# Designs tried in a protein design run: peptides against a protein of PDB entry 3OGK. Part 67

Target 1, 307 residues: chain A of PDB entry 3OGK
Amino acid sequence: ATPDRLSRRFPNLRSLKLKGKPRAAMFNLIPENWGGYVTPWVTEISNNLRQLKSVHFRRMIVSDLDLDRLAKARADDLETLKLDKCSGFTTDGLLSIVTHCRKIKTLLMEESSFSEKDGKWLHELAQHNTSLEVLNFYMTEFAKISPKDLETIARNCRSLVSVKVGDFEILELVGFFKAAANLEEFCGGSLNEDIGMPEKYMNLVFPRKLCRLGLSYMGPNEMPILFPFAAQIRKLDLLYALLETEDHCTLIQKCPNLEVLETRNVIGDRGLEVLAQYCKQLKRLRIERGADEQGMEDEEGLVSQRG

## One batch from the design tools (peptide; made by RFdiffusion4, then SolubleMPNN)

Design b1_p14_5_s1 (from b1_p14_5, 7 letters changed)
Fold by OpenDDE base, seed 3:
Formats: sequence, C-alpha cells, structure tokens
Structure b1_p14_5_s1 (fold): chain B 307 residues (1-307), chain A 14 residues (1-14)
Amino acid sequence: as target 1 above (307 residues)
Amino acid sequence: SLADFLREERYRKV
C-alpha cells in the first residue's frame, strides 16, 4: 500500500507496522525514493494520521531527521516506537524521541544498526519518563550508556515489565534488578566466566515476577542461578547461552511451565525428548542452526528432521 | 571459543 492510500482509507489509524526489504537489499545502491525509507511514511503520519499512537518500522532506513519529525508530530501521543532491524540513524535521533515523547510506553531498537554519539538518550529517558513498560535494545552495541540510568528508569517506571539490553556485565545490573519490582522479562547482559571467582553470580537477586529470560553467555556454571525460580519461567532464550545438550536437559526439566523456548541445534533430539516430556505447556519452539555444529564433539547436538 | 563464535554470530546478524 502507498502512504496516501492508507491515510485516505484509515484516517483514524492508531497502529502502523511497516516492513522493508530484506537486509541484503541495503547493500545495493538504494534510490532516495526506495520503499525502504521511512521518510514518506513519516510525512504521511505527521500530516494525516493524527491518532497514530503505535509505530513499528522493520528493516527500514530511518534518519535522525525522520525520528525528529515523528517525535515532534506525535509528541506525548506516541506510546510505541519500534525500530526493528532498522539503520541510518544515530543516538541523536533517539534523544529526540525520548525528549519529545515523554509518555512513551514501548521503545524498541532491537537489532538496529546506528552510530552511537553519546548516552544522553538513556539519561533523558531516565530523567523524564515514568510511563515506560517495555525497553528493548537487545542485540545492539551501546558503549556510552550507563547502567545507573537503567536503574533510575526501573525506579521511576512502576509499570516496567520488559527490558532487553546489550552486553552489560550482569553484576552492574544488580541495582536495576532490585529497583525493577514488576519486571517480568529480561534479556541480554553478559555473564563472564571467572576461574578465580566461580560463584560471583550465585548471589544475584532477580525480580520476583521474572518469568521470561534470556541471559547472554550463560554457561553450566552460571545456570544454577535460575534454579530457585525455574518453575515460574515461561519463556527462555538460549540462543546465546553456552549450554550443551546435557545442560539443556537439566534446565528444561526444571521448567515445567515453559511456554516458549528459543535455542540452537545443540539441544539435539535428546533435548527435544526431554522438552516434550517435562514441558506440557510449550506453545512455541524455535531452533536455530548455529555454525557451532562444526567444532563441538557432541554428536548428540543435532536435531534430526524427524523431531 | 564458543563464546567468541556466538558473539561473532550475534554481530553478523546485526
């Protein structure tokens, strides 16, 4: 559909999701009028979609100017912005969004590629937002943002239920977890093995309502930190966990209420059998082929087409 | 290491 046709048919539209072309197309010489740019849509939103409160761009090119225009056009009426696998913007664009959209509830930039200038956007969000429910910059590279701002967000946003982050050291998020009393979902962070301190993560206290989890680089030594609340886990993201087949079996057996599992082929047929046996409420299973198949001697880490 | 590989794969998908 064209932007013009959409606004004419649905002038009272509240939610819009746009999907661009696959990323492979981004390497081609893209004309300015290419359907992958959000610019014509942002113009249409600004002029004709005055009730729009939710915007989701997937695999699109988004400039700082586009974000600034969107922010100013929708202001506090914007409740949801999802920049899903987008590119072309900097943290200045994010700063504009959080500065002008002070009542935003969902801010997502998962797997987006951007230029990081500073951490001001997260600081501004921490200083002025009390409405945030979902914050997701999973699979992004931020080096200039502060865990303290994340903690401040948790203290100020009582409805904060889902947070997904990049490679923060988990120990730096202790204050965040303590403050995020209503948090149900957490993904990301970084668990770093320390041979000299094998128990450095054993005293981590997670939010009481946490039931959807994906800790990056979690190995078998760190996995026991989940055991006290494994029975309440409903979703696990193990795509970036350092678990072998046996470790998967151990964890799955402790999660009888699991509804969603995302993992790699390392789960194997054995892990799938255990999953079927212990997780009767499973609704969704995602198994991704990892190139880790070549180096692991674990012959059991293959899911057959019969599973 | 597997950790390095997963890190690289994570970045390749971005």
Scores: peptide ipSAE 0.155, ipTM 0.815, DockQ to the pose 0.509; fails the geometry check
Fold by OpenDDE base, seed 4:
Structure b1_p14_5_s1 (fold): chain B 307 residues (1-307), chain A 14 residues (1-14)
Amino acid sequence: as target 1 above (307 residues)
Amino acid sequence: SLADFLREERYRKV
């Protein structure tokens, strides 16, 4: 499909999702001559798609100029921008988006690759946005953004329900969690074990409505912080947790309302058995093969054909 | 460390 054909057929289009070529080159959904660039689409959006409020680019090349044009064209009408596994932009492009699209509700950069110039985009978002519902820069490398801005966002955006971040120290997010009263989903952060302070995270207070969770680098010593609200957990992302098979079993037993689990093969057949026993509402299970499993001596940490 | 490995893997999937 070409942008011009789309706009002619659907001039009142409100939501657009474009998928670039998968790395596996399985689907030639984007014309070869466009190389997966969003530029032609942004041009069309700017000129002809005046009702567009939601844009989702997946695995596409996005420049700062593209973002700037999109931002200025849609301004406060843009409610959703998802840069899903995109590349080619810098934080200047993000700054343009948040500067011009002050009523944006969903901003996603999950797994996108970019050049980080500064943290101004998050600061600007914090200073001016009150509409944000979803913020997701999970599996990204932002080093220049401030957890204080995240806290400000939580304070100002009363409808904020989902936040996924990179490797913020979880203790730096205490203020954020206190402010994010309606937060239902949190993923990311960084739990850093301190042998000298095993209870480093035990006083961490999570938002009362939190039910979808994925704490990065959570080990068995940190896992108990979930126990007070484990019964309300509906989704767990354990892909980046430091849990062994037994730890999985322990946690799963405490999550009877679990609907979605994402984990690695370390869960093992035993973990799957426990999951089946205790999580009767499970709807989705994702098990990834981690390269780390080749080094784990525990034979029980493998999912066989029985599981 | 496993943590380091997972960090690397997290970024490699990007």
Scores: peptide ipSAE 0.022, ipTM 0.686, DockQ to the pose 0.517
Fold by OpenDDE base, seed 2:
Structure b1_p14_5_s1 (fold): chain B 307 residues (1-307), chain A 14 residues (1-14)
Amino acid sequence: as target 1 above (307 residues)
Amino acid sequence: SLADFLREERYRKV
């Protein structure tokens, strides 16, 4: 499909999703005008797709100029922007989006690669947006953004229901969790074990409606912080948790309403048996082979064909 | 550490 053909066929298009080639194919082999670049699509959006409110780019090359053009063309009409596994932009491009699209509801840049210049984009979002429902920069590295801006977003955006972040220290997000009264989903953060303070995180207070959760680097010492609301957990992301097979069994037994589980092979056949016994509402199970399994001599952490 | 490994894996997939 070409951009010009799309606009001619669907002049009133409201939602567009474009998928590029896998990242391995993007290096040095893509002509400037190739379908891997969003530029020709952004041009078409700007000129001919005046009803477009939702844009999803997956594995595309996106420049700051592309983002600036898109932002100015759609302005407050843009409700959703998803930069899913994209590359080629900097935080200047993000700043342009949040500056011009002040009513954006969904902003995603999960697994995107970018150059970080500053944290101004998140600050601008915090200062001016009251419409945000979904914020997702999971599996990204932002070193220059402030947890305080995230707290401000939670305070100002009453419809905020899903937030996924990078490696913020969880204790720096206490103010965010207190402000995010309607939050249903949280992924990311960083739990950092302190041998001298084993109960460092035991006093964490989560939003009352939280039911989809993925805390990065959660070990068995931190896992009990979930127990008070484990019965309301519907989705659990354990891909980056530091749980062994027995820890999985302990947690799963406390989550009878679990619908989605994502974890590593460390769950083992035993964990799968426990899952089958206690989680009767399970709809989706994702098990990834972690490279950590090559170092773990524990035979129990393998899922066989029996499970 | 496993934590360090998972951090690296999280960012390598990018």
Scores: peptide ipSAE 0.028, ipTM 0.727, DockQ to the pose 0.508; fails the geometry check
Fold by OpenDDE base, seed 1:
Structure b1_p14_5_s1 (fold): chain B 307 residues (1-307), chain A 14 residues (1-14)
Amino acid sequence: as target 1 above (307 residues)
Amino acid sequence: SLADFLREERYRKV
């Protein structure tokens, strides 16, 4: 579809999802005119799609100018912006979005590539937004944002239910977790094992409603922090956990209400057997390739065709 | 290491 055809056919469009680059295509092999730029769509949104409240760009090239135009055109009518695996923008573009779209409910930059200039965008969001429900910058490399701004967001946004972050030290998020009383989903952070302090994370207090979880770099020493609420866990993202096969078995046995599991082949056939035995509510299972077979010390850490 | 692999994969765009 072309932007002009879309607006003519659906002038009252409220939700738009655009998919750019195919999964198999390398960016360098795609001609500039393949339609991967959001610019013509943002122009059309600004001029003709005046009821649009939800925008999802997937694998698109997005500039700061595009974001600025979108922000000004939709302002407080924009409820959802998802920059899903996008590139081409900086934090200035994000700043424009949060400055002009003060009633945004969902802001996603998951797996996007950007140039980070400062942390002002998150600060601005913290200072002015009270509507946020979903914040997701999972698998991004923000280094200049403050966990205090995240805490402020949690305090001010009572409907905040899902937060996915980059590599924040989990201990820096203690204030955030205390403030995020309605949080149901958390992914990301960074657990940093300290051999000299095995109980470093044992006193972490998670939101009472937390049931979808993916802690990055969680190893077997940190895993026990989940045990008090493991029975309420419905979704686990273990793609970036440092768990072996036996650790998976231990955790899975404690999660009888698990509905979604995302993990790596380290779960092994044994882990899958345990999963089948204990997780009768399982709806979705994603198994990604792990470290090279040669690096797996445990032969059980492979999923076979029997699993 | 697995940790190194996971760190690399986390930022690898699929």
Scores: peptide ipSAE 0.025, ipTM 0.705, DockQ to the pose 0.581; fails the geometry check

Design b1_p14_5_s2 (from b1_p14_5, 8 letters changed)
Fold by OpenDDE base, seed 2:
Structure b1_p14_5_s2 (fold): chain B 307 residues (1-307), chain A 14 residues (1-14)
Amino acid sequence: as target 1 above (307 residues)
Amino acid sequence: SVAEFLKKKRYRKY
């Protein structure tokens, strides 16, 4: 399909999703034109798709100029922007989006690769947006953004229900969790084990409506922080948790209302048996092989034909 | 892929 054909056929289009080509190699080994450039599409959006409120780019090349043009063309009419596994932009492009699209409800940059210049984009979002419902920069590497801006967003955005972040120290998000009264989903953060202080995270207070969760680097010592509300958990992302087979069994037994589980082979046949026994509402199960295949000599940590 | 790269990076802390 071409951009001009799209606008001629659907001049009143409100939602657009474009997919580039899958990456066949590591990011640094991908040719410059590995995927589609969004530029011709952004031009068409600016000129001819004047009712567009939702844009989803997946595995595409997006420049700062593209983002700036999109931002200025759609302004407060843009409700959703998803830069899903995209590349080619910097935080200057993100700043343009949040500056001009002041009523954006969904902003996603999950697994995108970009050049980070500063944290101004998140600060601008915190200072001026009250509409945000979903913020997702999961599996990204921002080092210059502030957890205080995230707290401000939680305070100002009454409809904020889903937040996924990178490797923030979880204790720096205490203020965020306190402010995010309507939050239902949280993924990311960083739990850092301290042998000298095993109870480091035991006093964490989560939002009362939290039911979809994925804490990065959560080990067996941190896992008990979930137990007070485990019965209300509907989705668990354990892909980046540091749980062994028995830890999985312990947690799963406490989550009878679990609907979605994402984990690694370490769950094992035993974990799958426990899952079947205790989680009668399960709808989706994702098991990744991960790095465990190369390092785990324990047969219990493998899913066989039995499971 | 970017996902694989990021996953491997996280797993190095394992």
Scores: peptide ipSAE 0.046, ipTM 0.757, DockQ to the pose 0.117; fails the geometry check
Fold by OpenDDE base, seed 5:
Structure b1_p14_5_s2 (fold): chain B 307 residues (1-307), chain A 14 residues (1-14)
Amino acid sequence: as target 1 above (307 residues)
Amino acid sequence: SVAEFLKKKRYRKY
């Protein structure tokens, strides 16, 4: 399909999702004119798709100019922007989006690659947005954004229900968690082990409605912070947790209402047995290979046909 | 380490 054909056929289109090439083919391997650029689509959106409120780019090349054009064209009518595994833009492009799209409800840039110039985009979002429901920059590297801006967003956006972030130290998000009273989902952050202070995270207070969770680098020492509300957990992302098989068993046993589990092969056959025994509402299970799969430290850390 | 591997996988540069 081409942009012009789409607009002619569906001039009243509200939602658009575009998919580019696989991630492995991006950056160094993409020819200049392969069609993975959003530019022609943004042009078409600007000119002919005047009712479009939701845009999802997946594995596309997106420039700051593209984002600026999109932002100005759709302005407060844009409710959803997902830059899913995209590349080619900087934080200036994000700044344009949040400056012009003041009523945006969903902003996603999960696994996108970008050049970070400053943290102004998040500050601008914090200063002017009250509509945000979903904020997702999971698996990104922001070094210049402020946790205080995230806290401000939580305070100002009463409908904020899902937040996924990069490598923020979790203790820097205490104010955010306190402010995010309606938050149901949180992923990301960074739990950093401190041998000198083993209970570093034990006093963390999570939002009362939190039921979908993925804390990065959570080990067995940090895992107990989940126990007070484990029974209400519906989704766990353990892909980036540092849990062994037995740790998985311990946590799973405390989550009888678990519906979605994402983890690595370290869960093992034993973990799957425990999962089957205690999590009768499980709907989706994702198991990925990890470096720990090859480790000799956990003999149970492999999923076989028996599990 | 597993942590380093996971971090690399998560934040790998292409």
Scores: peptide ipSAE 0.109, ipTM 0.820, DockQ to the pose 0.533
Fold by OpenDDE base, seed 3:
Structure b1_p14_5_s2 (fold): chain B 307 residues (1-307), chain A 14 residues (1-14)
Amino acid sequence: as target 1 above (307 residues)
Amino acid sequence: SVAEFLKKKRYRKY
């Protein structure tokens, strides 16, 4: 499909999802400049798709100019922007989006590669947005954004239900969690083991409605922080947890309402057995091969073909 | 990819 054909056929299009590079690009087999530019699509959106409120770019090249054009063209009509595994932009492009699209409800840049100039984009969201429902910069590396801005967003956006972040120290997000009264999903953060303070996370208070969770670097010592509300957990992202097979078994047994599990092969056949036994509502299971296979793994830390 | 790089970082902490 071409942009021109799409607009002629569907001038009243409200939602557009574009996929650029194939997954093989993850292996550096495809140059970053090999097709997948959003520019012609942004031009078409700006000129001919004036009812478009949702845009999802996956594995595409996006420049700051593209984002600026999109932002100005759609303005407050843009409700959803997903830059999913995209590249080519800086935080200036993000700033343009949040400056001009003040009623944006979903902003995603998960696994995108960008140049970070400053934290102004998040500050601008905090200052002017009250509509945000989903904020997702999971698996990104921001060093210049403030957890205080995230807290402000939570305070001002009462419909905020899903937030996925990079490697914020979880203790810096205490204020955020307190403010995010309607939050249902949280992923990311950073749990940092401290031998001198083993209980430093035990007093964390999570939003009451939290049911989809993926804490990065959660080990067996931190895992008990979930136990008070484990029965209400419906989705777990354990891809970046530091849990062994037995830890998986322990946690899974406490999550009888689990619907979605994402984890590594460390769950093992034993973990899968426990999952089948205790999680009767499971709808989706994702098991990835971990890069940790060369480390000290549990004897059961492998999923066989029988599993 | 960024994802792969992040994965490697996360797995090294394990």
Scores: peptide ipSAE 0.048, ipTM 0.761, DockQ to the pose 0.120; fails the geometry check
Fold by OpenDDE base, seed 4:
Structure b1_p14_5_s2 (fold): chain B 307 residues (1-307), chain A 14 residues (1-14)
Amino acid sequence: as target 1 above (307 residues)
Amino acid sequence: SVAEFLKKKRYRKY
């Protein structure tokens, strides 16, 4: 499909999703001019798709100029922007988006690669947005953004229901969690082991409606923080948790209403058996192979053909 | 460490 054909056929288009390059492993096999640039699409959006409120770019090359043009063209009509595994932009582009699109409800940069200049984009979002429902920069490396801005967003955006972040220290997000009264989903953060203070996370208070969760680097010492609300957990992301097979079994037994589980093969056949026994509502299971397979002394930490 | 490995995996660049 071409941009011009799209606008001619669907002048009243509300939502657009574009997929660019294939999986990252194939990137080196694709010419640089493979057509993965969003520029021609942004031009078309700006000129001819005047009712577009949702844009999703997946594995596309996106420049700051593209983002700036999109932002100015759609302004407060833009409700959703997803830069899913995109590259080519900086935080200046993000700043333009949040500056001009003050009623944006969904902002996603999950797994995108970008140049970080500053944290102004998140600050601007915090200062002016009250509409945000979904914020997702999961699996990104923002080092210059402030958890205080995230807290401000939570306070100001009463419809905020899903937040996925990078490696914020979880204790820095205490204020955020207190403010995010309607939060249903949280992924990311960073749980850091402290041998001298093993209970440092035990007083962490989560939003009462939290039911979709993925805490990065959560180990068995931190896992008990979930137990008070484990029965209400519907989705669990353990891909970046530091749980062994036994830990998986322990946690799974406490999540009888689990519908979605994402984890590594460390769950093992044993964990899968426990999952089948206790999680009767399970509808989706993702098991990713991890390199930690080779270091595990536990022979049970492997999913076999039997599992 | 496993944590370091997971971190590297999480932030794989294209």
Scores: peptide ipSAE 0.131, ipTM 0.830, DockQ to the pose 0.594

Design b1_p14_5_s3 (from b1_p14_5, 7 letters changed)
Fold by OpenDDE base, seed 2:
Structure b1_p14_5_s3 (fold): chain B 307 residues (1-307), chain A 14 residues (1-14)
Amino acid sequence: as target 1 above (307 residues)
Amino acid sequence: SLADFLREKRYRKY
């Protein structure tokens, strides 16, 4: 489809999702006229799609100029922006979005590749937004943003229900968790093992409504922090957890209301048996092939046709 | 380490 055809057919369009080139292709190999760039679409949005409130770009090239144009064109009418596995922009583009779209409810840049200039975009969001419901920069590498700004967002955005972040030290998010009273979903952070302080995270307090969770680098020593509310857990992301087969079994047995599980093949046939026994409400299971096949001594860490 | 591997996957650029 072309941008002009879209606007002519649907001048009152509220939501737009565009998909670019598949994962295997390098963005720099996309011809200028291929349609992998959002530029012609942003132009069309600005000129002719004046009721658009939700934009989702997946695997597309997005420049700072594109983001600036979109931000100024839609302003406070923009409720959702998802830059899903996109590239080509910097944090200056994000700053433009949060500066001009002060009523944005969903902001996602999960798995996007960008140049980080500063942390001003998150600070600006923290200072002026009270509408945010979903913030997702999962699997991104921000080094210049502040956990304190995340705490401010939680304090000011009463409808904040889902937050996914990069490798923040989880103890730096204590204030965030305390402020995020309505938070239902959290993914990311970083649990850093300390041999000299094995109970480093044992006093971590989570929001009372938390039921969808994925803590990065969580090992068996940290796993018990979930046990007090394990019966409330509906979704677990264990893709980046450091759990072995038996650890999976231990945790799964404590999550009888689990609906979604994402993990690696380390769960093994044994873990799948336990899952079937204890998680009767399971709706979705994702198992990825991990490094577990090449280097881990645990023979149970393989899923066969048995499981 | 497994942790290093997972970090690499998390921040993989194409």
Scores: peptide ipSAE 0.159, ipTM 0.827, DockQ to the pose 0.561; fails the geometry check
Fold by OpenDDE base, seed 1:
Structure b1_p14_5_s3 (fold): chain B 307 residues (1-307), chain A 14 residues (1-14)
Amino acid sequence: as target 1 above (307 residues)
Amino acid sequence: SLADFLREKRYRKY
């Protein structure tokens, strides 16, 4: 498909999803001729797709200029922007988006690589947006954004239901969780084990509607913080949890309403047996090969064809 | 550590 053909065929297009060529690795150099630049599409959006409210770029090269053009062209009509595994932009591009698209409902940059100049984009979003429903910068490396801005977003965006973040210390998000009264999904953060204070997270209060969860680096010492609401958990992302096979079994037994599980092969055949026994509503299971084969001496931490 | 490994892999697995 070409941009010009798209606009001619669908001048009233509301939603556009573009996929670049699959990459072997996130940080692989993108060949100049791979055809993954959004520029010609953004030009076409600006000129001919006047009703476009949802844009999803996956594995594409996106420049700040592209984002600026898109932002100005769609302004408050842009409801969804997903920069999914994209590269080529800086936080200046994000700033342009949130400055001009003040009614954006979904903003995603999950697994995108970018140059971080400052945290102004999140601050601007916090100051002016009241429409946000989904914010997702999961598996990104923002170091200059403030958890206070995230809290402000939660207070001002009463329809905020899903937030996925990078490596914020979870204790810095206490204010956010208190403000995010309607939050159903949270992924990311960083749980940091402290031998001197093993229960430092035990008083963490989660939003009452939380049912989709993926806490990064959650170990067995932190896992009990989920137990009070484990029965309402519908989705777990354990890809980046520090749980062994037995820990998986313990947690799974407490989640009888689990519908989606994403984890590593450390769950093992035993974990899969427990999953089958206790999680009768399971709809989707994703198991990745992890470092568990190399680092965790748990002999049961392997998924075989039996599981 | 496994945590360090996972941190690095979060950005490289795709």
Scores: peptide ipSAE 0.155, ipTM 0.829, DockQ to the pose 0.583
Fold by OpenDDE base, seed 3:
Structure b1_p14_5_s3 (fold): chain B 307 residues (1-307), chain A 14 residues (1-14)
Amino acid sequence: as target 1 above (307 residues)
Amino acid sequence: SLADFLREKRYRKY
């Protein structure tokens, strides 16, 4: 499809999702004529798709100029921007988006690759946005953003229901969790073992409505922090948890209302049996091959075609 | 993939 054909056919389009380069070529250089650049689409959006409020770019090349043009063209009419596994932009582009799109509800950069110049984009978002519902920079590497800005966002955006972040120390997010009263989903963070303080996370207080969760680096020592509300959990992302087969079994048994599970093959056939036994409401199961497969001595850490 | 790389990186940290 071409941008011009789309606008002629659907001049009143409100939502657009574009998929660019295949996963195998996600970080490869592509020719300008390959169709992986958002530029021609942003031009078309700016000129002819003036009712567009939701934009989702997946595996596309996005420049700061593209983001700036999009931001200025749609301004407060833009409610959703998803830069899903995109590349080519910097935090300046993000700054433009949050500066001009003051009523944005969903901002996603999950698995995007970018150059980080500063943390101004998150600060600007914190200072001026009250509409945000979904913030997702999961599996990104921000080093210059402040957890205080995240807390401010939580305080000011009363409809904030889903937040996915990079490797923030979880203890730095205590204020955020306290402020995020309506938060239903949280993914990311960083749980760090401390031999001198083994229970440093046991007093974490999560938002009362939290039911979709994926804590990065959660091991068996940290897993008990979920137990008080495990029956409330509807979705678990264990892709980046440090749980073995037995740990999976332990946790799954405590989550009878689990609807979605994402994990690695470390769950094993045994874990799948436990899942089938205890999680009768399960709707979706995703099992990925883990990078830890080479180090697993545990025979149970394998999912067979029988499972 | 980026996910695979990040996963591997995370496992190497521990």
Scores: peptide ipSAE 0.050, ipTM 0.752, DockQ to the pose 0.136; fails the geometry check
Fold by OpenDDE base, seed 5:
Structure b1_p14_5_s3 (fold): chain B 307 residues (1-307), chain A 14 residues (1-14)
Amino acid sequence: as target 1 above (307 residues)
Amino acid sequence: SLADFLREKRYRKY
């Protein structure tokens, strides 16, 4: 479809999702005019889609100018912006969004590639937003944002239920977790091994309603921090956990209400057997084959036809 | 290490 055709057909459109080409076709691999730029769509949104409150760009090229135009055009009417696996923008574009769209409820940049200039966008969001429900910059590289701003967001946004972040040291998020009283989902962070302090994370206090979780680099030494609330866990993302087959079995056995599991092939046939035995409410299972399993000699660390 | 590998994988977006 073309932007103009869409606006003529659906002038009162509230939600728009656009999908670009696969990642393999990104950047210099595809001609510049392949249609992966959001620019013509942003122009159409600004001019003719005045009821639009939800925008989802997936695998699109998005410039700062595009974001600035979108922000100014929709302002406080914009409730959802998802830059899903997008590229081409900087944190200046994000700053424009949060400056002008102060009632935004969902802001997602998951797996997007961008140039980071500063952390002002998160600070601005913290200073002015009280509406945020979902914040997701999972699997992104932010080095200039402050965990303190994330804490401020949690304190001010009482409807905040889902937060996914990059590689923040988990201990820097203690204040955030304390403030995020209604948080149901958390993904990301970084659990860093410390030989001198093997239990440095044991005193972490998680939000009481937390039931969807994915802690990056969680190993068997850190895994016990989940045990006090394992029975309430509904979704686990273990794709980036450092758990072996037996560790999976241990954790799964403690999560009888698990509905969604995402993990690597390291779960093995044994882990799948345990999963079937203890997780009767499982609805979705994702098993990714990782390169880490290619070098392992452990037969249990592989899913076969038995599972 | 496995941690290093997974970290690298997470940031390899394209």
Scores: peptide ipSAE 0.163, ipTM 0.829, DockQ to the pose 0.539

